# Peptides against a protein of PDB entry 3KDP, part 183

Target 1, 230 residues: chain A of PDB entry 3KDP
Amino acid sequence: PFLIFIIANIPLPLGTVTILCIDLGTDMVPAISLAYEQAESDIMKRQPRNPKTDKLVNEQLISMAYGQIGMIQALGGFFTYFVILAENGFLPIHLLGLRVNWDDRWINDVEDSYGQQWTYEQRKIVEFTCHTPFFVTIVVVQWADLVICKTRRNSVFQQGMKNKILIFGLFEETALAAFLSYCPGMGVALRMYPLKPTWWFCAFPYSLLIFVYDEVRKLIIRRRPGGWVE

## One batch from the design tools (peptide; made by RFdiffusion4, then SolubleMPNN)

Design b2_p25_4_s2 (from b2_p25_4, 18 letters changed)
Fold by OpenDDE base, seed 2:
Structure b2_p25_4_s2 (fold): chain B 230 residues (1-230), chain A 25 residues (1-25)
Amino acid sequence: as target 1 above (230 residues)
Amino acid sequence: TIEEMLAEAEKLLKEGKEILKEFLE
């Protein structure tokens, strides 16, 4: 999912080690929690519970956890990345192809979208300023994604929040995000500078949008079984 | 290079995800 960094040739929004920490570390507990989620009530009504059916449900949940969630999280992260860079004078279109000059320490006059020149040091400060908010955004978006991925067809309100492991996972990943964002030394180790509390809310509109979208999607699926929206 | 590091990281992530999928099945 992060190959877009190379394809678009944009400044690196998140360090490679941090990416590994997210995808192999932060997502692990939530993914495991989904495996323990109760089977969707409509699936149970359609066919008697058997090992083959249960396996199918679990495979779908795992596929969402390691595929769909990762892609949606990346989109949320990129949203925050582009917001931060835009606030610093770099519009998304201007970032295309800019990485070569951005990463060149010998170029100290990279221009933003408004003609302001940026030194290498200034650019790297802005880049590293994006890392922590990007990570936090992934966590915040993941809150919504994990909740909506509890079921394929049923509303979250119908299925309920009975999985205590999932709830624990949400708190655990939030605590981890806070630790990585505010613990001394993370700026050096992971290139994650301390985050202002206001940036935690940057992803909330996106999370809400995804939540509403998924609920509407599920409503359509319930009304039109077998539709392309599945 | 950063690109090579990123490519390697992506490869490791894919492999790790597949292993986790198998474990959770």
Scores: peptide ipSAE 0.005, ipTM 0.233, DockQ to the pose 0.029
Fold by OpenDDE base, seed 3:
Structure b2_p25_4_s2 (fold): chain B 230 residues (1-230), chain A 25 residues (1-25)
Amino acid sequence: as target 1 above (230 residues)
Amino acid sequence: TIEEMLAEAEKLLKEGKEILKEFLE
């Protein structure tokens, strides 16, 4: 999200401190949990080939955990960001290149897509209003992503939720999201304003879609071993 | 600056993740 902020010159969708909270609080524990995940039933029966390449978590699982999850999370977060800004009068196309004027505290007449003028303080309130929902969206999407990345080919229903560290990670990230969203003073300290409870549900359809997609993908892999979809 | 400190922290976290990847491999 921060890279897109710089490249597209849009208003900051997610604060740096919040990014650190994601990296430390939401991504690290679940990532570590993969080291303690139970072997898939198909892996357990494989003969050792090359000790340098035959590890419990293959490069593809790592790629999904650190590459694909990040992309999916960013897409979900940016969707929420653009929805909130659009509801406040800033259409996505209008946001491109707006950062320079947006962040200038001496410009108090920045126009939205409808010609309404916004003061610096008003703009920052809207910006900070996006931070919390963006973060929460990432957490909700991550629930599905982390669970589906636990296995390469087995369904979650087949492999089960045996990794207690992963379960702990899911609760930790949820608790952190709740803390940052509702604890007094977070608006000043972290530039995250309180979130309406209804926004927690905005990402659920997206998480469900990803979950269903991955289950279908895994089903195809199980039915056609060695396919390119693997 | 605080921003530089945060950037450095993010870098360290990234490095930590790379170490973790090596461990998970």
Scores: peptide ipSAE 0.000, ipTM 0.227, DockQ to the pose 0.032; fails the geometry check
Fold by OpenDDE base, seed 5:
Structure b2_p25_4_s2 (fold): chain B 230 residues (1-230), chain A 25 residues (1-25)
Amino acid sequence: as target 1 above (230 residues)
Amino acid sequence: TIEEMLAEAEKLLKEGKEILKEFLE
């Protein structure tokens, strides 16, 4: 997100607090949960592998799959960002190169795509309004990500939701998202303005996308053992 | 196949856009 912010010179889509909450709040507990995850039934039934070659291949394939999931998460966040700005009169094409003028407090006549002028204060309100929905989108997408991370090959329907720590992680990140989104003063203190509850549901299609993507991937792996999708 | 996954992804993205429009302010 930060790299795209610099390259495209768009207004900041994700605040530092949001980044911190993703890194420490939403990713840490899931990582711990994976360490305590029960062994996959297919791993336990799998024939002995060549420990030198098969381990390395598996690590590379997993890294690629998680990279793809991460890209889908980022796209979901940016989609939410662009939708909010478009609703406020800033079309995506107009945002390109706008950062310099956007962040200048002495420019109070930045025009949107429809010729409306925006003061610095108004622009910052819109910018900060994007931070919370972006964060919530990431959290909702992470629900699917955490669920699919339980297995490499087996369907979630086959493995089930047995990891209590993972379930706790889902509640923790959701509670944190709710706290940051709705606690009074967060707009001023953390630059995360309150989010309408309906935005939580807006992110569900992205979670579903990741879930379906992973289930299809795993289905392919089961049908084509030893493939590169593994 | 990867192509099938991409096609499904595009479908879900379109559905997501429609849902977002319904919940926009």
Scores: peptide ipSAE 0.000, ipTM 0.198, DockQ to the pose 0.021
Fold by OpenDDE base, seed 4:
Structure b2_p25_4_s2 (fold): chain B 230 residues (1-230), chain A 25 residues (1-25)
Amino acid sequence: as target 1 above (230 residues)
Amino acid sequence: TIEEMLAEAEKLLKEGKEILKEFLE
């Protein structure tokens, strides 16, 4: 998210503190949960034919898959960001290159896509309004990510949801998101203004996309063992 | 800059997560 902020020179979609909350709060428990995940039946039964090459290939493929998932997560967050700004009069095309003027406290007449002038304070309000739903979007997309990460080859439907620690991780990150979104003072402390409950659903299409992506990937792996997609 | 420091911190955190994931696998 931060890279896109710099490259596109758009208003900051997600605060640094919020990013830290994602990294420390939402990913740690799930990562720990994977340590306690029951080994997938095929992973346990399949001895590497060539331990050196197969391990390296597997690591590369896994890293690639997770990288792709991470990009989809970021896209989900940015989608929510752009929707909110568009609803407030800032179309995506208008946001390109706007950061310099947006962050300048001395410019109080930044125009939106429709010619409405925004003061610095007004701009910061709408910016901070984007932080919370961006964060929540990432959390909701991570639900799907966590669910799919428990398996490498088998479908989630085959493996089931047996890891209680993973389930706990899902609740923990959701509770954190709710806390950051609705606890009094978070708007001032973390620049995360309260979120309308409807925005929780904005990320659902992306969660579904992640889920479908992984299931398709796994299906391809099952049909073409040793392929480049595993 | 603070932004650069934060970017580096985020990078390190991501790397740490990846290492942790690898260790836990």
Scores: peptide ipSAE 0.000, ipTM 0.231, DockQ to the pose 0.032

Design b2_p25_4_s3 (from b2_p25_4, 18 letters changed)
Fold by OpenDDE base, seed 3:
Structure b2_p25_4_s3 (fold): chain B 230 residues (1-230), chain A 25 residues (1-25)
Amino acid sequence: as target 1 above (230 residues)
Amino acid sequence: DIKEMLELAKKLLEEGKKILKEFYE
């Protein structure tokens, strides 16, 4: 999210503090849960070979997996961001290069895509209105990502959700999202305004899509072992 | 692999565009 903010010069989609909350609060426990799940799976199937090489390969695989998950999360978040801004009169094309004028307190006549003028305060309200839904979208997408990453080949329905740490991680990130979204004072402290419950569902299509995709992928792997899809 | 994830990302973007279109109709 932050990289696209810099490259596209769009209004800030997610606050720095909120990004830190994602990195420390929502990603850490899931990361630990996945590490434990992989360790259990590897212990059952492979005798420990060279611990140095196996550790290096595992670290690379974990790093790649988290990088991929992060990209999918960012896509979901940006989708929500663009929807909210479009509903408030700012089309995606109009947001390109707008950051400089958007953040200038002395410019109170920034026009939206329909010619309506926005004061600095009004613009900041809209910006902060995006923060909470963006965060929540990441959490909702992360639910699906965590579930699909639990197994490499087996369906979630076959393996089940037996990892207590994973379940705890899902609960923690959801509770954190609810707290940041609805606790009084978060608008001032974290620049996260209260979220309408309807916005929780904005990410569900994406979560469903990645879930279906992964299930189909796993099905193909099961039917064609050793294929390019692995 | 990275290629698979890129293809997934493209599909997600396309589906997202469809969903967005449906919401604004």
Scores: peptide ipSAE 0.000, ipTM 0.214, DockQ to the pose 0.018
Fold by OpenDDE base, seed 4:
Structure b2_p25_4_s3 (fold): chain B 230 residues (1-230), chain A 25 residues (1-25)
Amino acid sequence: as target 1 above (230 residues)
Amino acid sequence: DIKEMLELAKKLLEEGKKILKEFYE
């Protein structure tokens, strides 16, 4: 998110403190959960795992957990960000290069895509309104991502939900999202304004799409071993 | 960088192992 902020010169979609909450609060427990995930049948066919000496997760699982999930989360977050700004009159194309004027407190006539002028205070309210939904979107997408990362080839229906640590991680992420969204003072402390309950559902279509995509991918892998999607 | 993420993940896993070990002892 921050890289896109710099490269595209768009208004800041997610605050630094919130990013830290993602890295330390939401990603740590899932990482631990994956380490102790029940081995998939294809993974079990490899060398026997020694829990004392071997890595609990292979490099492939680690790559999926932190590389793939991270990219998917960013895309999901930006989707929500652009939706919110578009609803407030700022179309995605108009946001490109707008950061300099957006962050300048002395410019109080920044125009949206429809010619409406926005004061600095108004712009910051909209910006901070985006922070919480962006974060919540990441959490909601993570629900699906954590589930799909349980396996490499098997569907979630075959592997099951046996990892209690994973389940705990899902609740922990949700609780953190609720805390950051609704606890008094978060708007000032973290620049995360309170979230309307409806915004929790904004990411669901995206989460579902990712889930379906991954299940289809896994189905193809099972039917065509050694395929290009493996 | 994927390599950096991998290294970070490895570190987190190691810390997680320690925490779990302490919890189950």
Scores: peptide ipSAE 0.000, ipTM 0.229, DockQ to the pose 0.030
Fold by OpenDDE base, seed 5:
Structure b2_p25_4_s3 (fold): chain B 230 residues (1-230), chain A 25 residues (1-25)
Amino acid sequence: as target 1 above (230 residues)
Amino acid sequence: DIKEMLELAKKLLEEGKKILKEFYE
């Protein structure tokens, strides 16, 4: 998210504090849970061919998995960010290059996509309004991501949800998201303004699509080993 | 070592939670 902020020069979608909350509060426990996740039944049944080469391959697979999770989370967050800004009159195309004027306290006539002028204070309110939903969206998307990352080949339904640490992590991150979203004073302290309950559902379609896509991909892999989808 | 990384991660998580509590107060 921060890289896109720099490259595209868009208004800040996620504050530093919220980034820290994600990294320290939501990502660590799930990551730990995944480290202790039981290997896929089909992988475990495979006789190790070469322990040295297999270990290296596994490390690469783990690294790729975490990288993909982060990318998917970012996409979900940005989706919510753009939706909120669009609802407030700022279309995605209009946000490109707008940061300089957006962050300038002396410019009080920044126009949205519909010609409405926004004061600095109004812009900052909208910006900070995006922080909480962005965070919540990441949490919601992370539910699906963590579940699908339990396996590479097997369906979630086949592998099951036996990892209690993962379940605890999902609960913790959800509770933290609710706390940060609705606790009084968070807007002042963390610049995370209260979230309308409806925004919790904004990421659900995206999360569902990821889940379905991954299950379909895994199904294809099982039916056509060595296919292009691997 | 994965174990060391996990321990570090737990420590960071705990510190993060403390910081969040401090901001809440």
Scores: peptide ipSAE 0.000, ipTM 0.262, DockQ to the pose 0.027; fails the geometry check
Fold by OpenDDE base, seed 2:
Structure b2_p25_4_s3 (fold): chain B 230 residues (1-230), chain A 25 residues (1-25)
Amino acid sequence: as target 1 above (230 residues)
Amino acid sequence: DIKEMLELAKKLLEEGKKILKEFYE
């Protein structure tokens, strides 16, 4: 998110503190749970062929899974970010290169995509309004990502929800999201304004889409082992 | 590796604290 902010010169979708909360608060327990689940379901249940290669494959699978989850989560967050800004009159194309004027306190006539002028205070309210939904969207998308990525090959229906650490991680990150979204003072401390309940559901269509996509992907892998889709 | 991930998390936390300190000072 921060790299995209710099490269695209768009308004900041997440504050540095919220990024740290994602990296350290929400991703750690789920990543650990995923590591245990993958080790048990995909590798440890198979007869070891070569200890060196199998260890390398395991490390690569864990790192790739974590990296892919993070990328998909970021896409979901940015989707919500662009939806909120578009709803407030800023289309995605208009946001490109707008950061310089957006962050300038002395410019109070920044125009949206429809010619409406926005003061600095109004722009910052909209920006900070994006922070909480972006974070919550990452959590909601992460529910699906963790469930689908718990194994590379097996369907969710085949593997089941036996990993208690994963379940705990899902509840923990949800509780953290609720705390950050609704606890008094978070708007000042973390620039996370209170979240309307409707925004919790904004990510659900995306989560469903990636869930269906991954189930189809896994089905293809099961039917054609060793294919390029893996 | 979980250990590597924890070390990375600690590093990110330290870097984040530095960045925050720079913003608040």
Scores: peptide ipSAE 0.000, ipTM 0.264, DockQ to the pose 0.020

Design b2_p25_4_s4 (from b2_p25_4, 17 letters changed)
Fold by OpenDDE base, seed 2:
Structure b2_p25_4_s4 (fold): chain B 230 residues (1-230), chain A 25 residues (1-25)
Amino acid sequence: as target 1 above (230 residues)
Amino acid sequence: ELEEVLKLAEELLELGRKILEEYLE
């Protein structure tokens, strides 16, 4: 999110403190849960491979767990961010390069995509309105991401939900999201305004999509071992 | 304290932007 903010010069989608809450609060327990996840039955049954190839597989699994999950989560968050701003009159294309004028306190006539002028205070309200839904979207997407990342090749339906630590992590991050979204003072402390219940569901179609996509991907990998889809 | 941290973050962000602009030129 931070890199995209710098490169695209868009309004800040998520506050720095909130990013820290994601990194330290929401990602730790799920990451630990993945560390305790049982190895895939197919990997466990494989004969010891060449140490070089096994290291590559482990590095790929680590990259999937930390790199790809974070990227998919960010995409989900940005989707929600752009939806909220579009509903308030700011289309994604119009947001490119707008940050300089957006953050200038002396400019009170920033125009949206429809020619409506926005004061600095109004813009900041919209910006802060995006923070909570962005965060919650990451959590909701993370539910699906964590489930699909339990296994590289096996279906979630085959592996099952036996990891109690994972289940606990899902509840913990959801509880944290609810706390940050609805606890009094979070709007001032974290610039996270209270979330309308409807925004909890904004990420659900995306979560479903990535879940279905990953299951299809895994199905293809099982049918065509060694394919480029890995 | 939070406001100070946020100000610092904004300054770092601005610095990062300037650096990127210099590299893209």
Scores: peptide ipSAE 0.000, ipTM 0.194, DockQ to the pose 0.016; fails the geometry check
Fold by OpenDDE base, seed 4:
Formats: structure tokens, C-alpha cells, sequence
Structure b2_p25_4_s4 (fold): chain B 230 residues (1-230), chain A 25 residues (1-25)
């Protein structure tokens, strides 16, 4: 998100503190949970066909899959960001190159896509209103990511939800998101203004997309053993 | 915008249902 902020010169969609909360708060417990995940039955039983080539291919495929999931997460966050700004009168095209004027506190007449002038304070309120939903979107998308990461080949329906640490991670990141979203003072402390509960649902399509993506991938692996997707 | 999100969710749910059906066969 920060890279796109720089490249596109758009208003900052996610604050540095919220990024830190993702890295240290949201991602850490899930990462630990994955370390304690029970080995998938097929991974334990499957002898490598070619230990040299198959390992490299598998590592590349895993890296690619997680990279794709990460891109979907980012897209989900940006989607939420653009929706909120559009609802406040700033269409995505209008945001391109707007950062310089947006962040200039001496410019109090920045026009939206409809000709409404926004003061610096008003712009910052809208910006900070975007931070929380963006963060929450990432968390909600991560729910799906956490659920699917526990298996390589087996469906979630086959592996089940036996990892208590993973379940704890899901609750922890959700609780953190709720805390950052609704605790008094977060608007001042973390530049995260409270969001309407309805915005939690904005990310669900992306979570489902990731889930479907992974299930399709796993289904292909199961149906085509030895394929390049494996 | 929420309507578009809802539409997307419905499409994804339908896709998920199809995958589940194929998985159970």
C-alpha cells in the first residue's frame, strides 16, 4: 500500500502505525500458528518423485501462490480505500497525483470530483476514515489466508480446524482490528477513525476469492498429480 | 458500492458451491 501511495501519488491509504500493527500484531501470531500446524498427511506420506527438481518447483509454486494471495490482499485493501473515497466525492482517477495538494495544510480548497472544496482538516478526516477500513480489510482477507495455509494439497474440509493456535490467531487479529477500530482515542493515537460495522463486510468477497482460489489450486493438484501446479 | 460488493460475493459463493460440488463427487 505504501508503494502505491508513492508511485500513484494518492492520499495515504494506510498509516505507518497500522502497517506496524499488521506486521507485529496481525501477522506474527498467525505465523506462529502455522509453525505448529500438524503436518499434512499427504506431505508425510508422499515420497518425492525427484528430490532435487520437485523440491525447487514446489518452493517456487508455494512462493508464487503466497505472492498472489498477497497481491489479492493488497487489491482488497485498495478497493475498500477507493470505495470510501468515492463515497466522499473523490473518484479514483481524481486521486492520481493529488497527494501533494492533499497533504499541504496550506491548501484548503482542494476540489473533489464534483467540485466541492475540502479543507485540510476535512481531507485528513476522510483519509483517517480510510485507514481503519483498509486495515480491517486486510485482517478479514487474512482469515481466509490463515485457513488455507494449513494445507498444501488437502482441502480445508479434509484437514479440518484442529489447530487451536491458528484459531487463536484468528480471534487475536479480529480482536486487534476491533480494538483499533472502536477504542476511544485511536483516531488521535493511530489515525484510525471508527468505521461503520458494514465496512467489515466489504472485504468478505476478497476473502472468499482467496479461499476459492486456493481450493481450485488444491483441486487441480489432486486431479492432476505431477502437474506443474503441484 | 456495497451493491457491487454484494454482487461479487454472490458470484464467489456460487463459484464456491460449484467447487464444493465437484469436490464431493
Amino acid sequence: as target 1 above (230 residues)
Amino acid sequence: ELEEVLKLAEELLELGRKILEEYLE
Scores: peptide ipSAE 0.000, ipTM 0.186, DockQ to the pose 0.034
Fold by OpenDDE base, seed 5:
Structure b2_p25_4_s4 (fold): chain B 230 residues (1-230), chain A 25 residues (1-25)
Amino acid sequence: as target 1 above (230 residues)
Amino acid sequence: ELEEVLKLAEELLELGRKILEEYLE
């Protein structure tokens, strides 16, 4: 998110507090939960492998998979960001290069895509309005991510949801998202303004796509063991 | 993996475009 902010010179889509909440609230608990996840049925049935060669390959493949999912999460967040700004009159193409004027408190006549002028205060409200939905989008997408990351090869339907810690992680991140989204004073204290409940549903298609993608990936792995998709 | 990620990214972008169009109308 920060790299795109710099490269495109767009208004900041994700605040520092939001990033911190992702790192501590949404990533940490899931990571811990995965450590306590029950072994995959296929892993337990596998014969011992060469520990020197296979460990490195597995780490690389896991890293790639998580990187891919992370990119999809970022896309979901940016989508939400662009939708909100577009609803407020700023089309994506208009946001390119706008950051300098956007962040200048002395410029109170920044025009949107429709010629409406925005004061600094108004712009910052819109900017901060993006932070919470971006965070919520990430949380909702992470629901699917957490579920799919339980297994590398087996379908979620085969492995099941047996890890209570993972389930707790899902509730924890959801509760955190609800707290940050709806607790009074968060707009002032954390620059995360309340969002409409409808924004929770905006991320659902992305979560579904991630889920479907992973199930298809796992299906391919099961049909073609040792393939590049693993 | 890269090709599949790119394909998925394209699908997400297309989905995003559709949603955006619905909100802009």
Scores: peptide ipSAE 0.000, ipTM 0.177, DockQ to the pose 0.018; fails the geometry check
Fold by OpenDDE base, seed 1:
Structure b2_p25_4_s4 (fold): chain B 230 residues (1-230), chain A 25 residues (1-25)
Amino acid sequence: as target 1 above (230 residues)
Amino acid sequence: ELEEVLKLAEELLELGRKILEEYLE
């Protein structure tokens, strides 16, 4: 998210405080929950044929998978961001290079894609309105991520939801997201304005996408056990 | 195989975007 912000010079889609809430608040409990996940039978039973090479290959593959999931997650957040800004009159193409004027408090006549002028305060309200749904999108996408990360090769349908700690982590993450999104004063304190409940569902297609992606990936791994995907 | 997976991931991302666009309309 931050890289795209720098490269595209768009208004900040995710504030620093929001990033901290993700990294320290929402990700911590789920990460701990994953540590208590029951080991996949295939992971634990298969002694590495070559401890050095197989470990390295596995680490590389895991890192690539997490990288891909992270990219999907970021795309989901950015999609939500662009939709909200578009609904407020700022089309994606118009946002390119707009950051400099957007962040300038002395410019109160920034025009949207339709010629409407926006004051600095109005722009910041819209920006902060984007922070909350971006955050919520991350949380909703993380639901799928956490569910798929408990297995490397087996389908979620095969492994099931046996980890009660993981379920608790998902609940805690969701509760935190709801608190940050709807608690009075969060707009001032965290620059997160309240989100319409309907926006929670905007992330669901991306969660489904991650789920499908992971299932397909695992299917490929199962069909080609000697392949580069393992 | 990795390249195929990456390509598939890109296609899925595009599909997901389209689904979201349709859902939000």
Scores: peptide ipSAE 0.000, ipTM 0.182, DockQ to the pose 0.019; fails the geometry check

